# Peptides against a protein of PDB entry 1BH9: the designs that were tried, part 23

Target 1, 89 residues: chain A of PDB entry 1BH9
Amino acid sequence: FSEEQLNRYEMYRRSAFPKAAIKRLIQSITGTSVSQNVVIAMSGISKVFVGEVVEEALDVCEKWGEMPPLQPKHMREAVRRLKSKGQIP

## One batch from the design tools (peptide)

Design b1_p23_2 (made by RFdiffusion4)
Fold by OpenDDE base, seed 4:
Structure b1_p23_2 (fold): chain B 89 residues (1-89), chain A 23 residues (1-23)
Amino acid sequence: as target 1 above (89 residues)
Amino acid sequence: EIVTAMQTYAMSEMVSEMEYAMM
């Protein structure tokens, strides 16, 4: 990997969703309490999802002939592309 | 490739945390 990729990976690795917030969010949707393991699993899945969106956005940025940092337009296009590919609902 | 690495890490952390939580 390039140094830039490694730096992005390191930032990604260090990032995390607050467990309490995730728990509250899930419970607000399900209407029931959730276990710690569910929170852990959902946190991990969410992190992976964000990573996929960011990677797609970086690809968009590059294909548009632009340079980081990512802008909202890149993120919006990334989501659109991922939806078109069926990778996200 | 970087996404795969990130996903692998996330999964490993998830498993580790689940194991810890189940102790």
Scores: peptide ipSAE 0.032, ipTM 0.588, DockQ to the pose 0.040
Fold by OpenDDE base, seed 1:
Structure b1_p23_2 (fold): chain B 89 residues (1-89), chain A 23 residues (1-23)
Amino acid sequence: as target 1 above (89 residues)
Amino acid sequence: EIVTAMQTYAMSEMVSEMEYAMM
């Protein structure tokens, strides 16, 4: 990996959704309390999803002949492409 | 349903963070 790739990975690794927010969201949907393990699992799934979108957005940025940092337009296009590939609903 | 909701939440957070970072 390049230094830039390693730096991006470190930022990704350090990032996290607030557990309280995830717990509240799940409980608002299910109508019942959820365990810590459920929150951890959903946090992990969400982080993986973010990683996939960012990776696709970087590809979009490159294919458009643009340079980082990523912009909202790259993220929106990444989501559209992932949907077309059936990788996200 | 829960997974879809988390995806929606994640996207909203990403967009919000990106907009903030661009300011």
Scores: peptide ipSAE 0.026, ipTM 0.511, DockQ to the pose 0.290
Fold by OpenDDE base, seed 3:
Structure b1_p23_2 (fold): chain B 89 residues (1-89), chain A 23 residues (1-23)
Amino acid sequence: as target 1 above (89 residues)
Amino acid sequence: EIVTAMQTYAMSEMVSEMEYAMM
């Protein structure tokens, strides 16, 4: 891996969603309380999902001949491409 | 591929958290 990739990976490792926020979000959708294990699982899945979207957005940015930081247009295009590939709903 | 490494790390962290929560 390049130094840039390693740096991005380190930033990803340090990032996390607050458990309380995830719990509230899930409960707002389901209309009922959820277990701690469900919050842990959903937090992990969400982190993986965000990582995939960001990686796709970085690829978009590069292919458009642009440089970081990412902009909303890169994120929108990334989501579009991932949907097209069937990787997200 | 960096995404694969990220996913592996996230999975290991999730397993660790679940083990702690179930202890």
Scores: peptide ipSAE 0.030, ipTM 0.575, DockQ to the pose 0.040
Fold by OpenDDE base, seed 2:
Structure b1_p23_2 (fold): chain B 89 residues (1-89), chain A 23 residues (1-23)
Amino acid sequence: as target 1 above (89 residues)
Amino acid sequence: EIVTAMQTYAMSEMVSEMEYAMM
């Protein structure tokens, strides 16, 4: 791995959605309280999802012949592509 | 569906953070 890749991974590793926000979102959907473990699990799933989108966005950026940093347009295109691949509903 | 909702939330947060970073 390049130093740049390692740095991105390190930032990814340190990042996380706030548990309170995740809990509020889940409860707004389910209409009931959820356990701490559910919040942890969903937070992890969300983080993995973000990682997948970012990876796709990096591919988009490269294929468009552009250089980092990623821009919102890369993220939007990444989501579109992942939907077309069936990875996002 | 809860998984879809979380994905939607994650996407919105990503876009928001990137827009903020580019300001």
Scores: peptide ipSAE 0.027, ipTM 0.523, DockQ to the pose 0.276

Design b1_p23_2_s1 (made by RFdiffusion4, then SolubleMPNN; from b1_p23_2, 14 letters changed)
Fold by OpenDDE base, seed 1:
Structure b1_p23_2_s1 (fold): chain B 89 residues (1-89), chain A 23 residues (1-23)
Amino acid sequence: as target 1 above (89 residues)
Amino acid sequence: AIMEALMEYALETLVEEMEKALL
């Protein structure tokens, strides 16, 4: 592993969201119960989202002249930039 | 509404885990 690859791997590992939490979140919005397939789909979308944020955060870190590992400030800036680019809501 | 809430939850959770690991 390169340092960058290891950093991304750790971020993905930390971003394993419990199915119960995803289910409760959706149900709190819809007001009704949701199927297992819906939870699986939303879990997948969450993973894709994290991947996109991490990729942008690595770019932010590099542009700021800093070295891994990523810090919360890189993640917050990444989200702001992705919203600005219209890549995420 | 669901997508926005899901993204907020994911970000908050991720940042919290990162902060714990850095301490």
Scores: peptide ipSAE 0.218, ipTM 0.740, DockQ to the pose 0.317
Fold by OpenDDE base, seed 4:
Formats: structure tokens, sequence, C-alpha cells
Structure b1_p23_2_s1 (fold): chain B 89 residues (1-89), chain A 23 residues (1-23)
């Protein structure tokens, strides 16, 4: 596995978002109950988001001349860059 | 609003887990 693949796997493992938490979050915004399918869909989107952030964070780490493992600062910078590029809200 | 909040939650959770793993 490549470094990116390993990092992505670890992020997926660590970012196991509980369905209950996602459901509560959505409901707190919508003000109404949401279906299991909506929670599943949003969970999937969250996984994709994490993957994209990790990919960008690896690029940040490289551009900063730093070595793995990724640190929170790389993730924060990755998000800022992705927002700037219009890839994420 | 939902996507922004969801992504913020995901990032917060992810960073928290990373910090725990690095300790």
Amino acid sequence: as target 1 above (89 residues)
Amino acid sequence: AIMEALMEYALETLVEEMEKALL
C-alpha cells in the first residue's frame, strides 16, 4: 500500500461516525426527524469528505517539507485550501 | 447549512481522534 492508502485507511478507521450522532446533528438543523437512508447517505458523504481532506493534507505536508504522520495542522490547512478551491463548502 | 455542519463535525471528530492517537 502507498502512504496515501495507509493514511486514508487509518482516517477511515478513526473517523467512524456513529449513525446516532449524525442523525442528531441533522435533526438539530432540520428541526424534524430524518430517515435511516438519509443518515446512511450523509455518512457516505462524510467518508468521501474525509478522503478528500486527507489527500489534500498529504499535499500540504509535502509542500511544507514535513514527514508523516499527518498532524491536525495539516488537516486544518487542507480544509482551508479545499474551501478556497471551492471543492468543499 | 447541513453539509457545512456535517463537515465541521467530521473535521472536529477526525482531529480529536488524531490527537488522541498521537498522544
Scores: peptide ipSAE 0.230, ipTM 0.746, DockQ to the pose 0.315
Fold by OpenDDE base, seed 5:
Structure b1_p23_2_s1 (fold): chain B 89 residues (1-89), chain A 23 residues (1-23)
Amino acid sequence: as target 1 above (89 residues)
Amino acid sequence: AIMEALMEYALETLVEEMEKALL
């Protein structure tokens, strides 16, 4: 990866989703309150997911012969490819 | 269902942040 691509990757790796938002999201699905530990675990999973998507998006960008920065279309295509590969549900 | 929803939320959030950064 180019230095610019690596910089973008690091930005997303350092990103974190608000715990309150994750908690609300989970509770909207489960219909019950969730513990802090569950939120922490799901937050960690979310961060790993971001890393995988960004890595795939960088590959998409390169394969399309495009240059940084990453664009939403790269992220959408990355998710599609990861689903196709069975790497994410 | 939880994982799918979580991924959707994450992707939407990332896309929104990226769009802001590109502007």
Scores: peptide ipSAE 0.232, ipTM 0.755, DockQ to the pose 0.283
Fold by OpenDDE base, seed 2:
Formats: sequence, C-alpha cells, structure tokens
Structure b1_p23_2_s1 (fold): chain B 89 residues (1-89), chain A 23 residues (1-23)
Amino acid sequence: as target 1 above (89 residues)
Amino acid sequence: AIMEALMEYALETLVEEMEKALL
C-alpha cells in the first residue's frame, strides 16, 4: 500500500465511536442499562472491526486498480469479503 | 445480535464520514 493509504488506515483505526451512541445501541438491544465497562468493551470491539474493514477496503481498492482515497464502495465490498471469509458475522 | 448491530452502526458511521470527506 502507498504511504497515503497507510495514513488513511491509521486514521480510521484510531477513530473511536461516541460512547453515548454505543451505549444507546446496546441498550436498544438489551432493554436495560449497561455499565461503562460494557460500553468500553464494545467500543474496543468496534474499533477492531473498523481496522479490519479499512484494511480490507484498502486491499479492495488496490485490487480494483483504483487510487486513493477510499470510497464507500470499497468499504461495502470489504464487509462483503470479510463476511465471505468468515472473519466477521 | 449485539455484534451485528455494532457492525451495522460502525459501517453506517464510516460510510457517512467518508461521504462527508469526499464532499
């Protein structure tokens, strides 16, 4: 990958989702309040997921013979591939 | 269920942010 692609990967990997949003999401499923520790754990998992998706998306972009920056289509394809590989549910 | 929801949220958020960056 190009240096630019790597920089983009790190940017997305380092980004974190708002705790409030994650909390609301979990609560909408569980139907009950969740602890800060649960939110932290889920935040971590989400971050790992982002990293995996971005990494795959960079590969998709390259394999398609396209140049940066990443586009939504690369992200969507990345998710499909990761699911196909059984890396994500 | 939670994991799937988190993935959906993450993907939607990423796409949204990317679209903003491309504008």
Scores: peptide ipSAE 0.205, ipTM 0.730, DockQ to the pose 0.297

Design b1_p23_2_s2 (made by RFdiffusion4, then SolubleMPNN; from b1_p23_2, 12 letters changed)
Fold by OpenDDE base, seed 2:
Formats: structure tokens, C-alpha cells, sequence
Structure b1_p23_2_s2 (fold): chain B 89 residues (1-89), chain A 23 residues (1-23)
């Protein structure tokens, strides 16, 4: 992987989901409002999760003998593998 | 479960964004 190609993946790991979307999602599940701090915490968890998936996806891409950039199929496979490892439910 | 739903949402969003970026 070139530095430029890797940088594109890092940008995904450094990205954050919109607070409003996270808040709405949580509230749809809990049925109650959530505090700003909860949204911030959950946003952080989401960021960590994306990072872990991207790292696994890079491994998948390599193991499949494929060239960058990462594709959705690598991300989907990464999730399957992480579930198998018990990393995510 | 909240965490599961959050992870599912994150992946759905990420996959969609990646697909959009590749087009």
C-alpha cells in the first residue's frame, strides 16, 4: 500500500458519525432522551469500532491477494471475521 | 441491544459511503 492509499483508510478511522444520528439511534432503542455526554461517548465507541473494522479489512484485502483501495466487500468480510472472533456481537 | 444496533448502523453507513466514493 502506498502512503496515499493508506491515508485514505486512516481518514475513515478518524471520521465521526453525526451526533444527531447517533442520538436519534440510541433514543429509538431506549425510548428516552440521552445526554450530550452519552452521545459523545457512543460516538467515540463508534469511531473505535470503525477503526477496528478497517484494520481487519486491510488484513482481509491482503489475505485475498487483492490490491487497494479497500472495497465494501472487504469491510463486510472484516465484520464477519470480527464476529467470529467474538470482537463484536 | 444498543451496542449491536450502533455497530450495525456504523457499518451500513460506512459501506454506503465507500460505495459512493468508489463510483
Amino acid sequence: as target 1 above (89 residues)
Amino acid sequence: EIMKALMEYAMETLVEEMEEALL
Scores: peptide ipSAE 0.147, ipTM 0.672, DockQ to the pose 0.308
Fold by OpenDDE base, seed 3:
Order: C-alpha cells, then structure tokens, then sequence
Structure b1_p23_2_s2 (fold): chain B 89 residues (1-89), chain A 23 residues (1-23)
C-alpha cells in the first residue's frame, strides 16, 4: 500500500457510522421510519464522502508542507475548499 | 436535506474521532 492508501484506510477505520445513528438521523429529517436498505445505502454514501474529504485533506496537508498523519485542521480546511469548489453543500 | 445532514454528521464524527486519537 502507498502512504496515501494506508492513511485513507486508517481514516475509514476511525470514522465509524453506526447504523442506528444513521437511521435516527434520517428519520429525524423525513419524519418517518426508513428501511434497512436505505440505511445501508446512506452509510455507503457517507463513507464515500469521507473518502473525498480525506483525499482533499491529504492535498491540503501536502500543500501546507506538512507530513501525515492527517489532523483535524486538514479536515476542516478540506471541507472549506470542497465547499468553495461547489463539491459539497 | 438528508445528504447535507449526513455530511455534517460524518464530519462531526470524524473530527471527534481524530481529535480523540491524537490526544
């Protein structure tokens, strides 16, 4: 594995999105119950989103002349940049 | 909407986990 791949893998491992939490979150918005399939799909989308943020954060880290592992500041900046690019709301 | 809420939840959780891991 490359350094970037290893770093992303560790981030995925740390970022846990329990099904119960995802389900409750969606239900709080929709006002109705959701199926297991919906929760699974949304969980997958969330993981993809994290991957995109991590990828941007790695770029931020590199551009700032810093070395892994990623820190919260890199993640926060990544989100700001992705928002400015219109890639996330 | 749902996606925005999921993104917010994901980032909040991720940042929290990272901060805890770094301490």
Amino acid sequence: as target 1 above (89 residues)
Amino acid sequence: EIMKALMEYAMETLVEEMEEALL
Scores: peptide ipSAE 0.151, ipTM 0.673, DockQ to the pose 0.295
Fold by OpenDDE base, seed 1:
Structure b1_p23_2_s2 (fold): chain B 89 residues (1-89), chain A 23 residues (1-23)
Amino acid sequence: as target 1 above (89 residues)
Amino acid sequence: EIMKALMEYAMETLVEEMEEALL
């Protein structure tokens, strides 16, 4: 792979949702405090989810005969398709 | 449930950031 591909991978690897936001979201649902380990686990799952959506969005982009970069319309369509496949709720 | 809410939050955040980057 090229240096450009590596750079994109590193940017993805370093990206993350704010822990405070994840914690507050979970607590708003559960009605009680959650541990750091739970926040870490949920953060990881969320990141994996984004990766899967991006992969599907790239497929959508290709099927539509378009070229990167991805746009919000590709992401929205990816989510619809993944829901249809039963891969996400 | 929690997983659905997390996924919705993730997508809302991602789409918002993408839209801002494309402006």
Scores: peptide ipSAE 0.158, ipTM 0.685, DockQ to the pose 0.275
Fold by OpenDDE base, seed 4:
Structure b1_p23_2_s2 (fold): chain B 89 residues (1-89), chain A 23 residues (1-23)
Amino acid sequence: as target 1 above (89 residues)
Amino acid sequence: EIMKALMEYAMETLVEEMEEALL
């Protein structure tokens, strides 16, 4: 691996959504308190989701004949495509 | 509904961070 690849991997591995924010979001929907385990599970799912969107966005970027870094437009298009494929709601 | 909201939140947060990084 190049140093760049390693750095990207480490950044991705260390990235995470704030637990408090996820907890508040879930509780705002359920109307009840949520355990730490549920927050951890949802955090993990969110991380996987982001990974899938980024992967699709990179494909979009390439298909549009553009070069990284990714831009918001690539992310928005990725989400549209994943919805169309039935991979995300 | 929970998953949908969670995904929407994730995208909003990610897009916001990306926009900030591009400024």
Scores: peptide ipSAE 0.160, ipTM 0.688, DockQ to the pose 0.280

Design b1_p23_2_s3 (made by RFdiffusion4, then SolubleMPNN; from b1_p23_2, 13 letters changed)
Fold by OpenDDE base, seed 3:
Structure b1_p23_2_s3 (fold): chain B 89 residues (1-89), chain A 23 residues (1-23)
Amino acid sequence: as target 1 above (89 residues)
Amino acid sequence: KIIEALMEYALKELVEEMEKALL
């Protein structure tokens, strides 16, 4: 496995993103109950998002001349960069 | 709006988990 893949795997494991939490989050926005299928779909999107952030964070880490494991500062910078690239809202 | 909220939630969780692990 590549270093990038390993980091993604670790972040996926740590970020539990419980279905209940996602469901509550969506419902707090929509004001109504959401289906299990919607929660599953949103969970999948969240997973993809995490992967993209981790990938960018690894690039940040490298560009800063630092070594894994990733730190919060890498994640924060990754998000900023992805936003600037228009890759995430 | 929902996607942005999910992103915010995910980022918050990730950062918090990482901070806990690196303490």
Scores: peptide ipSAE 0.280, ipTM 0.781, DockQ to the pose 0.291
Fold by OpenDDE base, seed 2:
Structure b1_p23_2_s3 (fold): chain B 89 residues (1-89), chain A 23 residues (1-23)
Amino acid sequence: as target 1 above (89 residues)
Amino acid sequence: KIIEALMEYALKELVEEMEKALL
């Protein structure tokens, strides 16, 4: 496996957010309880988001002339760039 | 607002986990 593949795998493993945390987050905003299906849907959205951020972060890392593994600074810059591009709110 | 909060939460958790792994 390439360093990129391993790095992405680790990111996805770490991004397996607990359902309870997602549920609590949503409920803190809505002020009401949410169904299990809503939590599952939001979990899916979160996973997609992580994937997009990681992809952008890999590009950032490369453009900065740095080598894996990805660091927090790459993730933060990735989010900034994605927002700038209008790809995420 | 929900999506934004979710993204902020996700990013925070990812950054924290990455920092722990790099230590």
Scores: peptide ipSAE 0.266, ipTM 0.771, DockQ to the pose 0.332
Fold by OpenDDE base, seed 1:
Structure b1_p23_2_s3 (fold): chain B 89 residues (1-89), chain A 23 residues (1-23)
Amino acid sequence: as target 1 above (89 residues)
Amino acid sequence: KIIEALMEYALKELVEEMEKALL
């Protein structure tokens, strides 16, 4: 794998969120229990979100003249840029 | 509301794991 491919793989691996945590988070907001299918859907949305942030972060890293692996500062900047572009809330 | 909370949670966990890996 290239450094970029490996970096993306590691980010996706680290973004495997426990279903129990997602369920509790949703329930804390809605005040009611949530179905397994809803948890699965929300887990999927979260994964897509991480993918978009990682992609943007790689672009940030490159534009700053830096090399992988990604660092927290790249992720934070990526989120700011995606919000500015209206790609995420 | 829910989506925003999920995003916040995801970023927190991701950054935390990333920081651990860099140490």
Scores: peptide ipSAE 0.271, ipTM 0.777, DockQ to the pose 0.324
Fold by OpenDDE base, seed 4:
Structure b1_p23_2_s3 (fold): chain B 89 residues (1-89), chain A 23 residues (1-23)
Amino acid sequence: as target 1 above (89 residues)
Amino acid sequence: KIIEALMEYALKELVEEMEKALL
Protein backbone atom coordinates (compact mmCIF):
# COMPACT_ATOMS: atom_id res chain seq x y z
CA PHE B 1 0.00 0.00 0.00
CA SER B 2 0.99 3.57 -0.55
CA GLU B 3 1.09 5.77 2.52
CA GLU B 4 -2.12 7.42 1.35
CA GLN B 5 -3.91 4.10 0.91
CA LEU B 6 -2.78 2.91 4.33
CA ASN B 7 -3.93 6.16 5.91
CA ARG B 8 -7.37 5.87 4.32
CA TYR B 9 -7.72 2.26 5.40
CA GLU B 10 -6.91 3.13 9.01
CA MET B 11 -9.40 5.99 9.04
CA TYR B 12 -12.19 3.85 7.62
CA ARG B 13 -11.45 1.11 10.13
CA ARG B 14 -11.59 3.59 13.01
CA SER B 15 -14.87 4.99 11.71
CA ALA B 16 -16.72 1.77 12.50
CA PHE B 17 -18.76 3.38 15.26
CA PRO B 18 -20.63 1.14 17.71
CA LYS B 19 -24.34 0.97 16.98
CA ALA B 20 -25.13 1.41 20.66
CA ALA B 21 -23.26 4.71 20.76
CA ILE B 22 -25.05 6.00 17.67
CA LYS B 23 -28.39 4.92 19.13
CA ARG B 24 -27.72 6.67 22.43
CA LEU B 25 -26.65 9.83 20.64
CA ILE B 26 -29.78 10.01 18.53
CA GLN B 27 -32.07 9.21 21.44
CA SER B 28 -30.45 11.91 23.55
CA ILE B 29 -31.51 14.41 20.89
CA THR B 30 -34.95 13.09 19.96
CA GLY B 31 -35.99 12.17 23.48
CA THR B 32 -37.46 8.91 22.25
CA SER B 33 -36.34 5.48 21.08
CA VAL B 34 -35.16 4.93 17.52
CA SER B 35 -35.35 1.82 15.37
CA GLN B 36 -32.40 -0.33 14.42
CA ASN B 37 -32.89 0.69 10.79
CA VAL B 38 -32.50 4.35 11.70
CA VAL B 39 -29.27 3.53 13.52
CA ILE B 40 -28.00 1.66 10.46
CA ALA B 41 -28.87 4.58 8.20
CA MET B 42 -27.13 7.06 10.49
CA SER B 43 -24.10 4.79 10.68
CA GLY B 44 -23.95 4.83 6.90
CA ILE B 45 -24.15 8.60 6.80
CA SER B 46 -21.32 8.75 9.33
CA LYS B 47 -19.15 6.55 7.12
CA VAL B 48 -19.77 8.80 4.11
CA PHE B 49 -18.93 11.82 6.23
CA VAL B 50 -15.66 10.27 7.37
CA GLY B 51 -14.74 9.48 3.77
CA GLU B 52 -15.29 13.07 2.70
CA VAL B 53 -13.35 14.45 5.66
CA VAL B 54 -10.43 12.10 5.05
CA GLU B 55 -10.30 13.02 1.38
CA GLU B 56 -10.23 16.72 2.23
CA ALA B 57 -7.72 16.16 5.03
CA LEU B 58 -5.33 14.44 2.63
CA ASP B 59 -5.61 17.45 0.35
CA VAL B 60 -4.93 19.76 3.30
CA CYS B 61 -1.91 17.70 4.28
CA GLU B 62 -0.51 17.91 0.76
CA LYS B 63 -1.21 21.63 0.40
CA TRP B 64 0.58 22.27 3.69
CA GLY B 65 3.58 20.42 2.31
CA GLU B 66 3.31 17.70 4.93
CA MET B 67 3.46 13.92 4.73
CA PRO B 68 1.00 11.27 5.96
CA PRO B 69 -0.18 9.92 8.30
CA LEU B 70 -2.96 12.42 8.88
CA GLN B 71 -2.99 14.31 12.15
CA PRO B 72 -5.87 15.86 14.10
CA LYS B 73 -4.98 19.29 12.73
CA HIS B 74 -5.59 18.06 9.17
CA MET B 75 -9.00 16.69 10.15
CA ARG B 76 -10.02 19.92 11.88
CA GLU B 77 -8.95 22.01 8.91
CA ALA B 78 -10.71 19.63 6.51
CA VAL B 79 -14.00 20.08 8.37
CA ARG B 80 -13.63 23.86 8.28
CA ARG B 81 -12.99 23.78 4.54
CA LEU B 82 -15.88 21.43 3.82
CA LYS B 83 -18.24 23.68 5.77
CA SER B 84 -16.92 26.68 3.86
CA LYS B 85 -17.55 24.87 0.57
CA GLY B 86 -21.05 23.93 1.71
CA GLN B 87 -20.30 20.23 1.36
CA ILE B 88 -21.24 19.47 4.95
CA PRO B 89 -23.65 21.18 7.38
CA LYS A 1 -29.47 19.07 14.63
CA ILE A 2 -29.16 15.28 14.52
CA ILE A 3 -26.78 15.30 11.55
CA GLU A 4 -24.63 17.99 13.10
CA ALA A 5 -24.45 16.11 16.39
CA LEU A 6 -23.59 12.93 14.54
CA MET A 7 -20.77 14.64 12.68
CA GLU A 8 -19.44 16.14 15.90
CA TYR A 9 -19.51 12.75 17.57
CA ALA A 10 -17.78 11.08 14.63
CA LEU A 11 -15.08 13.74 14.44
CA LYS A 12 -14.46 13.56 18.18
CA GLU A 13 -14.05 9.79 18.07
CA LEU A 14 -11.75 9.95 15.04
CA VAL A 15 -9.56 12.63 16.56
CA GLU A 16 -9.28 10.70 19.82
CA GLU A 17 -8.32 7.52 17.98
CA MET A 18 -5.77 9.39 15.90
CA GLU A 19 -4.25 10.97 18.99
CA LYS A 20 -3.94 7.56 20.62
CA ALA A 21 -2.28 6.13 17.52
CA LEU A 22 0.21 9.00 17.38
CA LEU A 23 1.39 8.41 20.97
Scores: peptide ipSAE 0.267, ipTM 0.772, DockQ to the pose 0.322

Design b1_p23_2_s4 (made by RFdiffusion4, then SolubleMPNN; from b1_p23_2, 14 letters changed)
Fold by OpenDDE base, seed 1:
Structure b1_p23_2_s4 (fold): chain B 89 residues (1-89), chain A 23 residues (1-23)
Amino acid sequence: as target 1 above (89 residues)
Amino acid sequence: KILEALMEYALETLVEEMEEALL
């Protein structure tokens, strides 16, 4: 793997969210139980979100003249930029 | 509302994991 590919792989590995945590989070908001299918769908959306943030963070890292691995500061800046672009709420 | 909460949870969790790995 290239350095960039390895960086992405590690980010995705770290973004493995327990289904129980996702379920509890949704239920705390809705005030009622949710189905397994809803949890699966929300888990998938969360994974896609992380992928988009990582992609933007890699761009941030490059623009700052820095090298992988990505750091929290790149992720925070990526989110700000994606919000500014209207890509995420 | 749910989407925003999920994003916040995901980011907080990921950042925490990243910080631990970089220490």
Scores: peptide ipSAE 0.274, ipTM 0.781, DockQ to the pose 0.319
Fold by OpenDDE base, seed 5:
Structure b1_p23_2_s4 (fold): chain B 89 residues (1-89), chain A 23 residues (1-23)
Amino acid sequence: as target 1 above (89 residues)
Amino acid sequence: KILEALMEYALETLVEEMEEALL
């Protein structure tokens, strides 16, 4: 694996969000309990989101002339850019 | 609202873990 590939792998590994946390988060918004299937669906969406952010962050890192691994600043900038592009709310 | 919250949670969690890993 290249440094970039290793970086992406670590990001995906770190993005393994506990179902309990996702469930609680949703319930805090809806005010009601949610089903396991809803949690699974939201978990999947969250993983996809992380993937998109990581991809954008890698682009940010490259455009800034920096080298992996990704840093928090790359992730924060990636989110800002994705929001500005209308790719994420 | 839910999506925004999930994204915020995901980002905050990931960034926190990244910061910890970079130490």
Scores: peptide ipSAE 0.283, ipTM 0.785, DockQ to the pose 0.323
Fold by OpenDDE base, seed 3:
Structure b1_p23_2_s4 (fold): chain B 89 residues (1-89), chain A 23 residues (1-23)
Amino acid sequence: as target 1 above (89 residues)
Amino acid sequence: KILEALMEYALETLVEEMEEALL
């Protein structure tokens, strides 16, 4: 595994996005109940999002001349950059 | 709206978990 893959794996392990939490979040926005399939889909999207943020964060870390493991500051900066690039809303 | 909220939730969760892990 590459360093990037390992880092993403650790993020997936540490960060849990319980179906119940995602379901509640979506329902709070839509104002109605959502299907299990929708929750599953959104869970998948969340994982993809994390992967993209981690990838960008690793780049940030490197550009700042720092070494892993990633820190919250790298994640925050990654999000800013991804938004700037128009890669995420 | 949903995507943005989901991203916000995910980011907050990640940052929180990372901070706890680093401490």
Scores: peptide ipSAE 0.283, ipTM 0.785, DockQ to the pose 0.295
Fold by OpenDDE base, seed 2:
Structure b1_p23_2_s4 (fold): chain B 89 residues (1-89), chain A 23 residues (1-23)
Amino acid sequence: as target 1 above (89 residues)
Amino acid sequence: KILEALMEYALETLVEEMEEALL
């Protein structure tokens, strides 16, 4: 894909999830409260994850011979491929 | 477990937002 194509999805790469949602999610798993710093760190990880998925999804879209915009199927396939590559758990 | 859940949440959220944007 071209840099221009990637630029069209920059908003997704710059996206951030609500802190409250991140906090709640973590706490639901750990069973205990988490600090603001932990939420910030996890928010950062989430942002990196989104960026990697979007980049992979653009590659998927291109490899499938399809045209923008990205669709949910590209995102889901991107995650599958990243897992297969060992890039994400 | 936490990372996996976080990624799962992120993906679901993104998919929903994309679907809303495309419709």
Scores: peptide ipSAE 0.258, ipTM 0.772, DockQ to the pose 0.289

## One batch from the design tools (peptide)

Design b1_p24_1 (made by RFdiffusion4)
Fold by OpenDDE base, seed 5:
Structure b1_p24_1 (fold): chain B 89 residues (1-89), chain A 24 residues (1-24)
Amino acid sequence: as target 1 above (89 residues)
Amino acid sequence: ELAEEIEKHERESQALWALKEALE
């Protein structure tokens, strides 16, 4: 793997959604209070989801012969591809 | 407990990345 790939992984590893924000978001949808464990679980799942979308977007960017940073068009195409593959709903 | 498991998984993933780099 390239140094750039490792650096991106490190940044991803260190990233995290603020628990308070996730809690508020979930509660706004469910209409009721949620436990700390639910917040932790949803935070983790969300991180993995974002990681998968970004990885696909980077692949799109490369296949289109373009260079970072990622643009909205890469993200939209990534989501489309992941849906067509059944990777995401 | 769940938070600790997630952190453990993250550490394991990091170790795998480091190992793969060393072998290539």
Scores: peptide ipSAE 0.022, ipTM 0.513, DockQ to the pose 0.054
Fold by OpenDDE base, seed 1:
Structure b1_p24_1 (fold): chain B 89 residues (1-89), chain A 24 residues (1-24)
Amino acid sequence: as target 1 above (89 residues)
Amino acid sequence: ELAEEIEKHERESQALWALKEALE
């Protein structure tokens, strides 16, 4: 792995969504209070989702013969590809 | 349970990264 890849991985593994913000967001959608476990689960799922999208976007960037940083077009294409693969709805 | 599955996923991901690096 390149230094950039390792650095990106380290930033990802240490990243987390603020629990309070996630709780508020979920409750805004559901209209009811949610448990801590639900917040943890949703936070984790969201983190994994973001990671998968970014990974796909990096692949897109590379396949297009372009260099980081990622651009909106890479992210949009990544989402399209993931949908086509059935990895996301 | 879902939290445990997420933790498992994180461990597996780390292992895969380590494996990939070792195979390079």
Scores: peptide ipSAE 0.020, ipTM 0.480, DockQ to the pose 0.055
Fold by OpenDDE base, seed 3:
Structure b1_p24_1 (fold): chain B 89 residues (1-89), chain A 24 residues (1-24)
Amino acid sequence: as target 1 above (89 residues)
Amino acid sequence: ELAEEIEKHERESQALWALKEALE
């Protein structure tokens, strides 16, 4: 791995969604209060989801003969590909 | 438990990238 790749992975591992924001978002959808465990679970699942999308986007970027940083076009194509593979709705 | 699954996912992702790099 390049130094850039290592730094990216490290940043990903250390990243997290603010609990308060996630709680408010979930409650806005469900219309009811949610437990701390639900917030933790949804935060983690969301992080994994974002990671998978970014991974696919990086693959798209490479296949198009381009280099990071990722651009909106890579993200859009990544989502399209993941949907076609049945990995996301 | 969830934290362990996340860590597992991250390790797997890194392994895939390593394989990809080796195949280039």
Scores: peptide ipSAE 0.021, ipTM 0.492, DockQ to the pose 0.074
Fold by OpenDDE base, seed 2:
Structure b1_p24_1 (fold): chain B 89 residues (1-89), chain A 24 residues (1-24)
Amino acid sequence: as target 1 above (89 residues)
Amino acid sequence: ELAEEIEKHERESQALWALKEALE
């Protein structure tokens, strides 16, 4: 890893979705209150999902001969590729 | 535990990147 990559990884590791926001989002979909464990689980799953998309986007950026920071076009392409691979729905 | 699985995933991702760099 380059120093820049390591820095991004550390930022990712320290990042977390606000529990309150996740709770509100889930409840807006389910229409029912959710437990703390559900919020924790969904927060974790969401973080993993974002991590996978960002990782793919970084690969896209590199393959396109471009340099960070990531742009929306990289994220969109990453999602398309992950879907084609069956890694995300 | 979910937290452990997340950490595992992060380590695996890092390993894959390291492998990618080694093959470049």
Scores: peptide ipSAE 0.021, ipTM 0.488, DockQ to the pose 0.070

